# Designs tried in a protein design run: peptides against a protein of PDB entry 3C2G. Part 3

Target 1, 209 residues: chain A of PDB entry 3C2G
Amino acid sequence: IRTFDLLGLLLHDSDAIDGFVRSDGVGAITTVVQYPNNDLIRAGCKLLLQVSDAKALAKTPLENILPFLLRLIEIHPDDEVIYSGTGFLSNVVAHKQHVKDIAIRSNAIFLLHTIISKYPRLDELTDAPKRNRVCEIICNCLRTLNNFLMMWIPTPNGETKTAGPNEKQQVCKFIEIDILKKLMSCLSCEGMDTPGLLELRSTILRSFI

## One batch from the design tools (peptide; made by RFdiffusion4, then SolubleMPNN)

Design b2_p27_4_s1 (from b2_p27_4, 7 letters changed)
Fold by OpenDDE base, seed 2:
Structure b2_p27_4_s1 (fold): chain B 209 residues (1-209), chain A 27 residues (1-27)
Amino acid sequence: as target 1 above (209 residues)
Amino acid sequence: DAAAAAAAAAAAALAERLAAALAARAE
Protein backbone atom coordinates (compact mmCIF):
# COMPACT_ATOMS: atom_id res chain seq x y z
CA ILE B 1 0.00 0.00 0.00
CA ARG B 2 2.76 2.57 0.90
CA THR B 3 4.46 1.48 -2.35
CA PHE B 4 1.58 3.14 -4.19
CA ASP B 5 1.64 6.47 -2.29
CA LEU B 6 3.93 7.53 -5.15
CA LEU B 7 0.85 7.13 -7.40
CA GLY B 8 -0.56 10.39 -6.05
CA LEU B 9 2.57 12.19 -7.25
CA LEU B 10 2.49 10.53 -10.70
CA LEU B 11 -1.22 11.35 -11.26
CA HIS B 12 -0.39 15.03 -11.77
CA ASP B 13 2.77 14.61 -13.81
CA SER B 14 2.44 13.64 -17.47
CA ASP B 15 6.22 13.59 -18.00
CA ALA B 16 6.81 11.24 -15.05
CA ILE B 17 4.01 8.97 -16.32
CA ASP B 18 5.51 8.99 -19.82
CA GLY B 19 8.97 8.24 -18.39
CA PHE B 20 7.52 5.35 -16.37
CA VAL B 21 5.82 3.91 -19.47
CA ARG B 22 9.05 4.28 -21.53
CA SER B 23 10.91 2.29 -18.84
CA ASP B 24 8.49 -0.66 -19.37
CA GLY B 25 6.34 0.43 -16.42
CA VAL B 26 3.28 -1.30 -17.91
CA GLY B 27 5.22 -4.58 -18.03
CA ALA B 28 6.22 -4.04 -14.38
CA ILE B 29 2.57 -3.50 -13.40
CA THR B 30 1.60 -6.63 -15.35
CA THR B 31 4.15 -8.60 -13.30
CA VAL B 32 2.76 -7.22 -10.01
CA VAL B 33 -0.86 -8.09 -10.82
CA GLN B 34 0.07 -11.76 -11.48
CA TYR B 35 0.42 -12.39 -7.75
CA PRO B 36 -2.64 -13.68 -5.85
CA ASN B 37 -2.86 -10.51 -3.74
CA ASN B 38 -6.06 -8.48 -4.11
CA ASP B 39 -4.46 -5.25 -2.83
CA LEU B 40 -1.62 -5.51 -5.38
CA ILE B 41 -4.08 -6.39 -8.16
CA ARG B 42 -6.34 -3.43 -7.28
CA ALA B 43 -3.44 -1.00 -6.98
CA GLY B 44 -1.74 -2.27 -10.16
CA CYS B 45 -4.95 -1.95 -12.19
CA LYS B 46 -5.46 1.58 -10.80
CA LEU B 47 -1.94 2.46 -11.94
CA LEU B 48 -2.72 1.03 -15.40
CA LEU B 49 -5.73 3.35 -15.57
CA GLN B 50 -3.54 6.31 -14.57
CA VAL B 51 -1.00 5.66 -17.34
CA SER B 52 -3.59 4.65 -19.95
CA ASP B 53 -3.44 7.99 -21.83
CA ALA B 54 0.37 8.30 -21.78
CA LYS B 55 1.97 9.21 -25.14
CA ALA B 56 4.59 6.48 -24.68
CA LEU B 57 1.84 3.81 -24.84
CA ALA B 58 1.75 4.35 -28.63
CA LYS B 59 5.23 2.72 -28.70
CA THR B 60 4.48 0.06 -26.07
CA PRO B 61 3.65 -3.44 -27.39
CA LEU B 62 0.30 -4.43 -25.87
CA GLU B 63 0.04 -7.95 -27.39
CA ASN B 64 0.97 -9.64 -24.10
CA ILE B 65 -0.54 -7.05 -21.73
CA LEU B 66 -4.08 -6.77 -23.11
CA PRO B 67 -4.92 -10.51 -23.15
CA PHE B 68 -3.65 -10.79 -19.58
CA LEU B 69 -5.63 -7.76 -18.36
CA LEU B 70 -8.79 -8.98 -20.10
CA ARG B 71 -8.44 -12.36 -18.39
CA LEU B 72 -7.84 -10.64 -15.03
CA ILE B 73 -11.06 -8.61 -15.44
CA GLU B 74 -12.94 -11.79 -16.46
CA ILE B 75 -11.93 -13.77 -13.35
CA HIS B 76 -11.71 -11.00 -10.71
CA PRO B 77 -15.07 -9.90 -9.15
CA ASP B 78 -13.67 -6.63 -7.70
CA ASP B 79 -15.40 -3.49 -9.01
CA GLU B 80 -12.19 -1.46 -8.58
CA VAL B 81 -10.26 -3.91 -10.76
CA ILE B 82 -13.07 -3.98 -13.34
CA TYR B 83 -13.34 -0.16 -13.28
CA SER B 84 -9.60 0.37 -13.70
CA GLY B 85 -9.19 -2.40 -16.28
CA THR B 86 -12.14 -1.29 -18.44
CA GLY B 87 -10.93 2.31 -18.14
CA PHE B 88 -7.47 1.25 -19.30
CA LEU B 89 -8.99 -0.75 -22.17
CA SER B 90 -11.18 2.19 -23.24
CA ASN B 91 -8.25 4.61 -23.31
CA VAL B 92 -5.70 2.33 -25.03
CA VAL B 93 -8.05 1.30 -27.87
CA ALA B 94 -9.02 4.92 -28.61
CA HIS B 95 -7.72 5.96 -32.05
CA LYS B 96 -5.46 2.85 -32.26
CA GLN B 97 -6.58 0.30 -34.85
CA HIS B 98 -3.84 -2.20 -33.97
CA VAL B 99 -4.79 -2.14 -30.26
CA LYS B 100 -8.48 -2.60 -31.15
CA ASP B 101 -7.55 -5.67 -33.22
CA ILE B 102 -5.58 -7.17 -30.28
CA ALA B 103 -8.46 -6.56 -27.88
CA ILE B 104 -11.06 -8.05 -30.28
CA ARG B 105 -8.89 -11.15 -30.92
CA SER B 106 -8.66 -11.47 -27.13
CA ASN B 107 -12.48 -11.74 -26.90
CA ALA B 108 -12.95 -8.19 -25.54
CA ILE B 109 -16.44 -7.71 -27.08
CA PHE B 110 -17.80 -10.77 -25.29
CA LEU B 111 -16.05 -9.72 -22.07
CA LEU B 112 -17.73 -6.29 -22.19
CA HIS B 113 -21.10 -8.04 -22.60
CA THR B 114 -20.27 -10.37 -19.68
CA ILE B 115 -19.36 -7.40 -17.44
CA ILE B 116 -22.63 -5.56 -18.19
CA SER B 117 -24.55 -8.85 -17.77
CA LYS B 118 -23.10 -9.45 -14.27
CA TYR B 119 -24.14 -6.06 -12.86
CA PRO B 120 -27.71 -5.32 -11.74
CA ARG B 121 -29.72 -2.45 -13.18
CA LEU B 122 -28.61 0.89 -11.73
CA ASP B 123 -32.11 1.51 -10.35
CA GLU B 124 -31.68 -1.65 -8.20
CA LEU B 125 -28.52 -0.22 -6.55
CA THR B 126 -29.38 1.68 -3.35
CA ASP B 127 -25.77 2.42 -2.36
CA ALA B 128 -24.73 5.61 -4.19
CA PRO B 129 -20.93 4.90 -4.27
CA LYS B 130 -21.60 1.38 -5.67
CA ARG B 131 -24.14 2.73 -8.19
CA ASN B 132 -21.69 5.41 -9.38
CA ARG B 133 -18.87 2.86 -9.75
CA VAL B 134 -21.11 0.50 -11.74
CA CYS B 135 -22.20 3.45 -13.91
CA GLU B 136 -18.53 4.28 -14.62
CA ILE B 137 -17.80 0.61 -15.49
CA ILE B 138 -20.73 0.50 -17.92
CA CYS B 139 -19.55 3.82 -19.46
CA ASN B 140 -16.07 2.33 -19.94
CA CYS B 141 -17.58 -0.76 -21.58
CA LEU B 142 -19.78 1.32 -23.90
CA ARG B 143 -16.94 3.69 -24.87
CA THR B 144 -14.74 0.68 -25.66
CA LEU B 145 -17.49 -0.95 -27.71
CA ASN B 146 -18.13 2.31 -29.62
CA ASN B 147 -14.41 2.45 -30.41
CA PHE B 148 -14.62 -1.10 -31.83
CA LEU B 149 -17.75 -0.40 -33.88
CA MET B 150 -16.06 2.60 -35.54
CA MET B 151 -13.76 0.14 -37.37
CA TRP B 152 -16.72 -1.36 -39.24
CA ILE B 153 -18.58 1.85 -40.11
CA PRO B 154 -18.26 2.69 -43.84
CA THR B 155 -15.93 5.65 -44.37
CA PRO B 156 -16.23 7.86 -47.49
CA ASN B 157 -12.88 6.40 -48.64
CA GLY B 158 -14.35 2.86 -49.06
CA GLU B 159 -11.75 1.16 -46.81
CA THR B 160 -13.88 -0.67 -44.26
CA LYS B 161 -12.83 -3.70 -42.31
CA THR B 162 -15.73 -6.12 -42.29
CA ALA B 163 -16.59 -7.47 -38.86
CA GLY B 164 -16.13 -11.25 -38.82
CA PRO B 165 -19.12 -13.51 -38.13
CA ASN B 166 -18.06 -14.00 -34.49
CA GLU B 167 -17.63 -10.25 -33.91
CA LYS B 168 -21.06 -9.57 -35.46
CA GLN B 169 -22.65 -12.22 -33.23
CA GLN B 170 -20.93 -10.76 -30.15
CA VAL B 171 -22.05 -7.21 -31.04
CA CYS B 172 -25.63 -8.43 -31.56
CA LYS B 173 -25.68 -9.58 -27.90
CA PHE B 174 -25.74 -5.89 -26.86
CA ILE B 175 -29.25 -5.60 -28.37
CA GLU B 176 -30.62 -8.47 -26.28
CA ILE B 177 -33.58 -7.29 -24.22
CA ASP B 178 -31.92 -7.83 -20.81
CA ILE B 179 -28.82 -5.86 -21.86
CA LEU B 180 -30.98 -3.09 -23.33
CA LYS B 181 -32.93 -2.85 -20.04
CA LYS B 182 -29.64 -2.49 -18.12
CA LEU B 183 -28.35 0.14 -20.56
CA MET B 184 -31.66 2.04 -20.36
CA SER B 185 -31.34 2.11 -16.56
CA CYS B 186 -28.15 4.16 -17.08
CA LEU B 187 -29.90 7.05 -18.92
CA SER B 188 -30.89 8.69 -15.62
CA CYS B 189 -27.48 8.15 -13.98
CA GLU B 190 -25.46 11.26 -13.23
CA GLY B 191 -22.24 11.17 -15.27
CA MET B 192 -23.62 8.75 -17.89
CA ASP B 193 -22.82 9.67 -21.48
CA THR B 194 -26.45 9.54 -22.63
CA PRO B 195 -25.61 10.80 -26.17
CA GLY B 196 -22.89 8.11 -26.46
CA LEU B 197 -25.33 5.40 -25.32
CA LEU B 198 -27.90 6.53 -27.91
CA GLU B 199 -25.18 6.66 -30.59
CA LEU B 200 -24.09 3.11 -29.69
CA ARG B 201 -27.69 1.89 -29.99
CA SER B 202 -28.07 3.64 -33.34
CA THR B 203 -24.76 2.24 -34.63
CA ILE B 204 -25.65 -1.35 -33.65
CA LEU B 205 -29.11 -1.07 -35.23
CA ARG B 206 -27.79 0.45 -38.50
CA SER B 207 -24.65 -1.63 -39.05
CA PHE B 208 -25.24 -5.03 -37.40
CA ILE B 209 -29.01 -5.77 -37.92
CA ASP A 1 5.32 -17.72 2.66
CA ALA A 2 7.25 -17.70 -0.65
CA ALA A 3 4.27 -16.22 -2.56
CA ALA A 4 3.95 -13.28 -0.14
CA ALA A 5 7.70 -12.66 -0.37
CA ALA A 6 7.55 -12.71 -4.19
CA ALA A 7 4.59 -10.30 -4.17
CA ALA A 8 6.45 -7.95 -1.81
CA ALA A 9 9.55 -8.06 -4.04
CA ALA A 10 7.47 -7.29 -7.14
CA ALA A 11 5.79 -4.37 -5.34
CA ALA A 12 9.20 -3.04 -4.27
CA ALA A 13 10.55 -3.28 -7.84
CA LEU A 14 7.49 -1.36 -9.09
CA ALA A 15 8.06 1.34 -6.44
CA GLU A 16 11.68 1.69 -7.54
CA ARG A 17 10.58 2.17 -11.17
CA LEU A 18 8.03 4.79 -10.10
CA ALA A 19 10.63 6.60 -7.99
CA ALA A 20 13.12 6.50 -10.89
CA ALA A 21 10.53 7.98 -13.27
CA LEU A 22 9.85 10.83 -10.80
CA ALA A 23 13.58 11.47 -10.31
CA ALA A 24 14.32 11.53 -14.07
CA ARG A 25 11.97 14.54 -14.40
CA ALA A 26 14.16 16.60 -12.06
CA GLU A 27 17.11 16.33 -14.52
Scores: peptide ipSAE 0.250, ipTM 0.800, DockQ to the pose 0.170
Fold by OpenDDE base, seed 4:
Structure b2_p27_4_s1 (fold): chain B 209 residues (1-209), chain A 27 residues (1-27)
Amino acid sequence: as target 1 above (209 residues)
Amino acid sequence: DAAAAAAAAAAAALAERLAAALAARAE
């Protein structure tokens, strides 16, 4: 059975995914994606995306994995790697303050901006599969950003973490006109989480007021 | 190439872990 065929079998089984993660499966993926093989990197990042919601990830140290993945998506121009990596990032930071902190310390905010900035406008993409993939990447980046910004919004019942001056400056880049145009273009894509993008827009606005 | 052999070994080890996780579901 090729590694790819086993990936397809795991895609629909939460218990198998959770068992894989408990067996240090994320460490095994991290080892695989260190090799200069684009097919292994694509496969490994796709598998990371597939396990990114596993319950066992709450007990998995991500201090070595996240910085490595962030570097991987920084240096690889591959949309499938970037899609999977940004999807993983978006899911693992959700509801996990310590994981958000690791990602932010690993320059994730700047990387998300860089990823969004490198893609053309969606209206310039004539190829529908490419356009959809780019839209998904931008949405993964923006959802991840929303998860970061939510830490710095005052909650009625908690100590609000303050963003550092560097994080604030990095977040300010997301109000650049070209980023806002890309955000708005994603709102027009079919099958996108339009509510989540509107939430992000609200969160961005609240982070600057 | 030693790098290609190492990559293949790492992919095989990952496949084994995936197979083990699938097998442990049946218990």
Scores: peptide ipSAE 0.307, ipTM 0.823, DockQ to the pose 0.173
Fold by OpenDDE base, seed 3:
Structure b2_p27_4_s1 (fold): chain B 209 residues (1-209), chain A 27 residues (1-27)
Amino acid sequence: as target 1 above (209 residues)
Amino acid sequence: DAAAAAAAAAAAALAERLAAALAARAE
């Protein structure tokens, strides 16, 4: 499908990606992924992942896009959709306080917990491609969670936002024994961002002190 | 049938936006 071939061309061209985003390309993707077509949904979510670091996204309103993407990840039991969507979420919340606030209001913390909870332990996955994809999904979720928790950690020079009681309760679910076992299993995967997982562990511990 | 045609039209419109963004770089 011509859309998939054009996706491959954008992957290597930051200026074309930025031009696409400036032309409301993310709105166009959001329209495409509303159709009940799994191939369009997969392609659209993959394209969202590809544009997720574009400079033009800093000027793009995400208030309509993030709630829709979170709902799409919730209802689609597709690892490729979940991978791309959680990757997009992780990248767009990075260093963007207003985007973090939109995601949190859209129940992102609970969704991340739900995503991690539904996957088996990585040691139970014999298929290496499936195991790696599940590991990447869990890491996208955990990196996103780290980005949220960092808002509530006191900095030496600033007034910190306090997490609301509901947000605290949702964060407390990530210390459940089964979630911690999955986090620990990710540390044993080759090619993983072990530093990022250790940072999350430190951030979790600091959020409970 | 109508939903499949609408999905195809949306995919075509997305492809046109992608092609336009690639073309605007060559200028």
Scores: peptide ipSAE 0.340, ipTM 0.835, DockQ to the pose 0.103
Fold by OpenDDE base, seed 1:
Structure b2_p27_4_s1 (fold): chain B 209 residues (1-209), chain A 27 residues (1-27)
Amino acid sequence: as target 1 above (209 residues)
Amino acid sequence: DAAAAAAAAAAAALAERLAAALAARAE
């Protein structure tokens, strides 16, 4: 109860979030989510999502946190954990090449494919709250994937990292017909970044085939 | 249960860190 009330107070306070992150708050959350308690795992992952855009995260080492979170998302079938964890992942990899590299080495591309593969098509979901949550999860996965693909897109300065053969192969799985049908079902979801999804598709088709 | 006690202690320590971060803004 008290932890949830404190979480609600942090949601609106960027300076408190930054203070928490500077005090190794992300490490403290990582400790909490290691316990076999679903309520603590949900609460901890939600808190990770809430701090995931904090400026202080640029100075926080994620080498131990990110592989653990990816493993938690892999093994935990809970939509709230998957939502919060993919939301965290998508925010922390944004504009951070070193964090993208950690996530990719931790098999994040394959995990994102696995998540999208396990969910039904949005048109098969009759429950609107469940459908919206699944849509948000898929959006988080796509946003994360787009952030990875940006590493391998030619910059005007001619410096491009080349995707490894394994990374290229994992990216090519997102153009499989069953995945494409699921992604197309998201275009009808309110709040879907339809331009971003079409850009992602175009990037995969142009750069990874 | 020792696991439940450890989980409760970890949740309490997290709450204390959150409270400290909120308090440090009021200064």
Scores: peptide ipSAE 0.275, ipTM 0.809, DockQ to the pose 0.171

Design b2_p27_6_s3
Fold by OpenDDE base, seed 2:
Structure b2_p27_6_s3 (fold): chain B 209 residues (1-209), chain A 27 residues (1-27)
Amino acid sequence: as target 1 above (209 residues)
Amino acid sequence: SAARRREERFKLIKELIEKLKEEAKKL
């Protein structure tokens, strides 16, 4: 725990964060969070989120890391872990086709749906901190989905990857009325990445036109 | 210098990463 706290204090700038990642810091965190210690898991996932935008992640082997983190956020009951893990996922897949491919092969699309489905509607949450955290988790999931969907949008000058039949089926789950209601509820939350959610809405619409 | 402070910080980061790995082996 103390080591995570110290790292958190050092990793405030992009150079330090990138240096941490280049030094196999993500692998080190992933090793530590394999142990059934909730405090370590929380601290580790929090640090993962903090470094999740590192440019060095584009050169980091994630084939063993990402499937593990997906399993962790699938089974872990703590919203803080889920928040950090989904936040990491959303950031790490951004602009990285190979990372998106790893995530998709690791059933990430279905997992995102499962996570969103697990949480109640935001209007049913009376505790504002809990409601905000749940909203953030849902937004992280939806942002990750947007990053996946963007791969299958035709570009004027490029060979567009086509989603496989399984991926298409999994994506179709996000147009379920309950998921759409949760998306709309997130748009009403203050302090959320409204532009990102609007982009997702646009991407979903474009994926089904 | 700013460069030295950066180097010292990176050294400390590496040391802390190794410490995490060592602590993990004890669990």
Scores: peptide ipSAE 0.440, ipTM 0.882, DockQ to the pose 0.901
Fold by OpenDDE base, seed 1:
Structure b2_p27_6_s3 (fold): chain B 209 residues (1-209), chain A 27 residues (1-27)
Amino acid sequence: as target 1 above (209 residues)
Amino acid sequence: SAARRREERFKLIKELIEKLKEEAKKL
């Protein structure tokens, strides 16, 4: 725990964050969070989120790391771990086709749906901190989905990857009324990236036209 | 001075990564 706190204090700029990632820091975190210690798992995932926008992640082998993280956020009961893990996933897949491919092969689309589905509607949450955390988790999942969907939208340059039949079926689950209601409820949360959520809504709608 | 402080920070980051890996082996 102390080591994670010290790292969190040192990793305050892009150069330090990139230096950590190039030094196999993400691999070190993923090794530590394999132990059944919830405090270490929470601290490790928090640090993963802090470094998740690092440019050096584009050159980091994620074939072993990303499937492990997906399994962790599938089974772990702590919302702080889910928040950090889904935040890391959302950032790490951004602008990285090879990372998107690893995530999709590791059943990430289905997992995102599972995570959104397990949380109650935001209007059923009376505790504001809990409601905000759940909203952030849902937004992380949906932003990750948006990054996947953008691969399958026709661009003028003609390089559209087609989703496989299984991926298409899994994506279709996100137009379920319960998922759409959760997306819309996130737009009313204070401090959320409303423009980003509106973009996602547009992308979801375009993916089914 | 700024370049030295940057290098010292990178050294400390590497030391903390190794410490993290060692602590994991003891759990």
Scores: peptide ipSAE 0.438, ipTM 0.882, DockQ to the pose 0.903
Fold by OpenDDE base, seed 3:
Structure b2_p27_6_s3 (fold): chain B 209 residues (1-209), chain A 27 residues (1-27)
Amino acid sequence: as target 1 above (209 residues)
Amino acid sequence: SAARRREERFKLIKELIEKLKEEAKKL
């Protein structure tokens, strides 16, 4: 824990963050979070989120990292871990086609649906911190999905990747009424980018037109 | 110098990474 706290303080700029990633820092965290210690898992995932926008991640082999993270956020009951993990996932797949491919092959689309599905409706959450955290988790999942969907949107000048049949079926689950209601409830969360969430909704819905 | 402080920070980061790896082996 103390080591994670100290790292969190040192990793305050892009150069330090990139230096950490180039020094196998993400691998070190993922090794630590494989042990059943919730405090270490929480601290490790928080640090993962903090470094998740590192440019050096584009050159980091994530084939051995992402599957472990996905498994962790699938099974771990702590919302702080889920928040950090889904936030990391959302950031790490951004602008990195090869990372998107690893995540998709690792059943990420289905997992994102599972995560959203396990949380109650935001209107059922009376605790504001809990409600906000759940909203952020849902938004992280939807942003990650949007990053996947963007690969399959026809561009006027580009070779459009086609989603496989399985991916299409998994994406179809996001138009379930309960998922849509949860997305809509996030639009009322304080501090959320409402235009961004509306864009996410539009992208999801357009994937079925 | 600012450069020296950056180098010292990077050294400390690397040491802390190694510490994390060693702590993980003991779990």
Scores: peptide ipSAE 0.442, ipTM 0.883, DockQ to the pose 0.905
Fold by OpenDDE base, seed 4:
Structure b2_p27_6_s3 (fold): chain B 209 residues (1-209), chain A 27 residues (1-27)
Amino acid sequence: as target 1 above (209 residues)
Amino acid sequence: SAARRREERFKLIKELIEKLKEEAKKL
């Protein structure tokens, strides 16, 4: 725990964060969080989120790291771990086609649906801190989904990847009424990435038209 | 110098990463 706190204080700029990632810092965190210690898992995932926008992640092998993280957020009950893990996922897949491909092969689309489905409607949450955390988790999942869907939108240059039949089927689950209601409830939360949610809505509509 | 301070920070980051790996082996 203390080592994670010290790292969190040192990793305050892009150069330090990139230096950490180039030094296999993400691999070190993922090794530590394999042990069933909730305090270490929470601290490790928080640090992962802090370094998740590092440019050095584009050159980091994630084939062993990303599937492990996906499994962790699938099984872990703590909302703080889910928040940090889904936040890391949303940032690490951004602008990195090869990372998106690893995540999709590791059943990430289905997992995102499972996470969103697990949480109640925001309108049913009376505790503001809990409601905000749940909203953030759902938004992280939806941002990640948007990053996946953007791969299958035709570019002006004519090179479009086509989603496989399994991916298409998994994406179709996000148009379920209960999922759409949760998406709409997130748009009413203060301080949320409303532009990102609106972009996702547009992307979903374009994917099904 | 600013360069030396940057190098010292990177050294400390690497040492802390190794410490994390060692702590993991003891769990």
Scores: peptide ipSAE 0.436, ipTM 0.881, DockQ to the pose 0.901

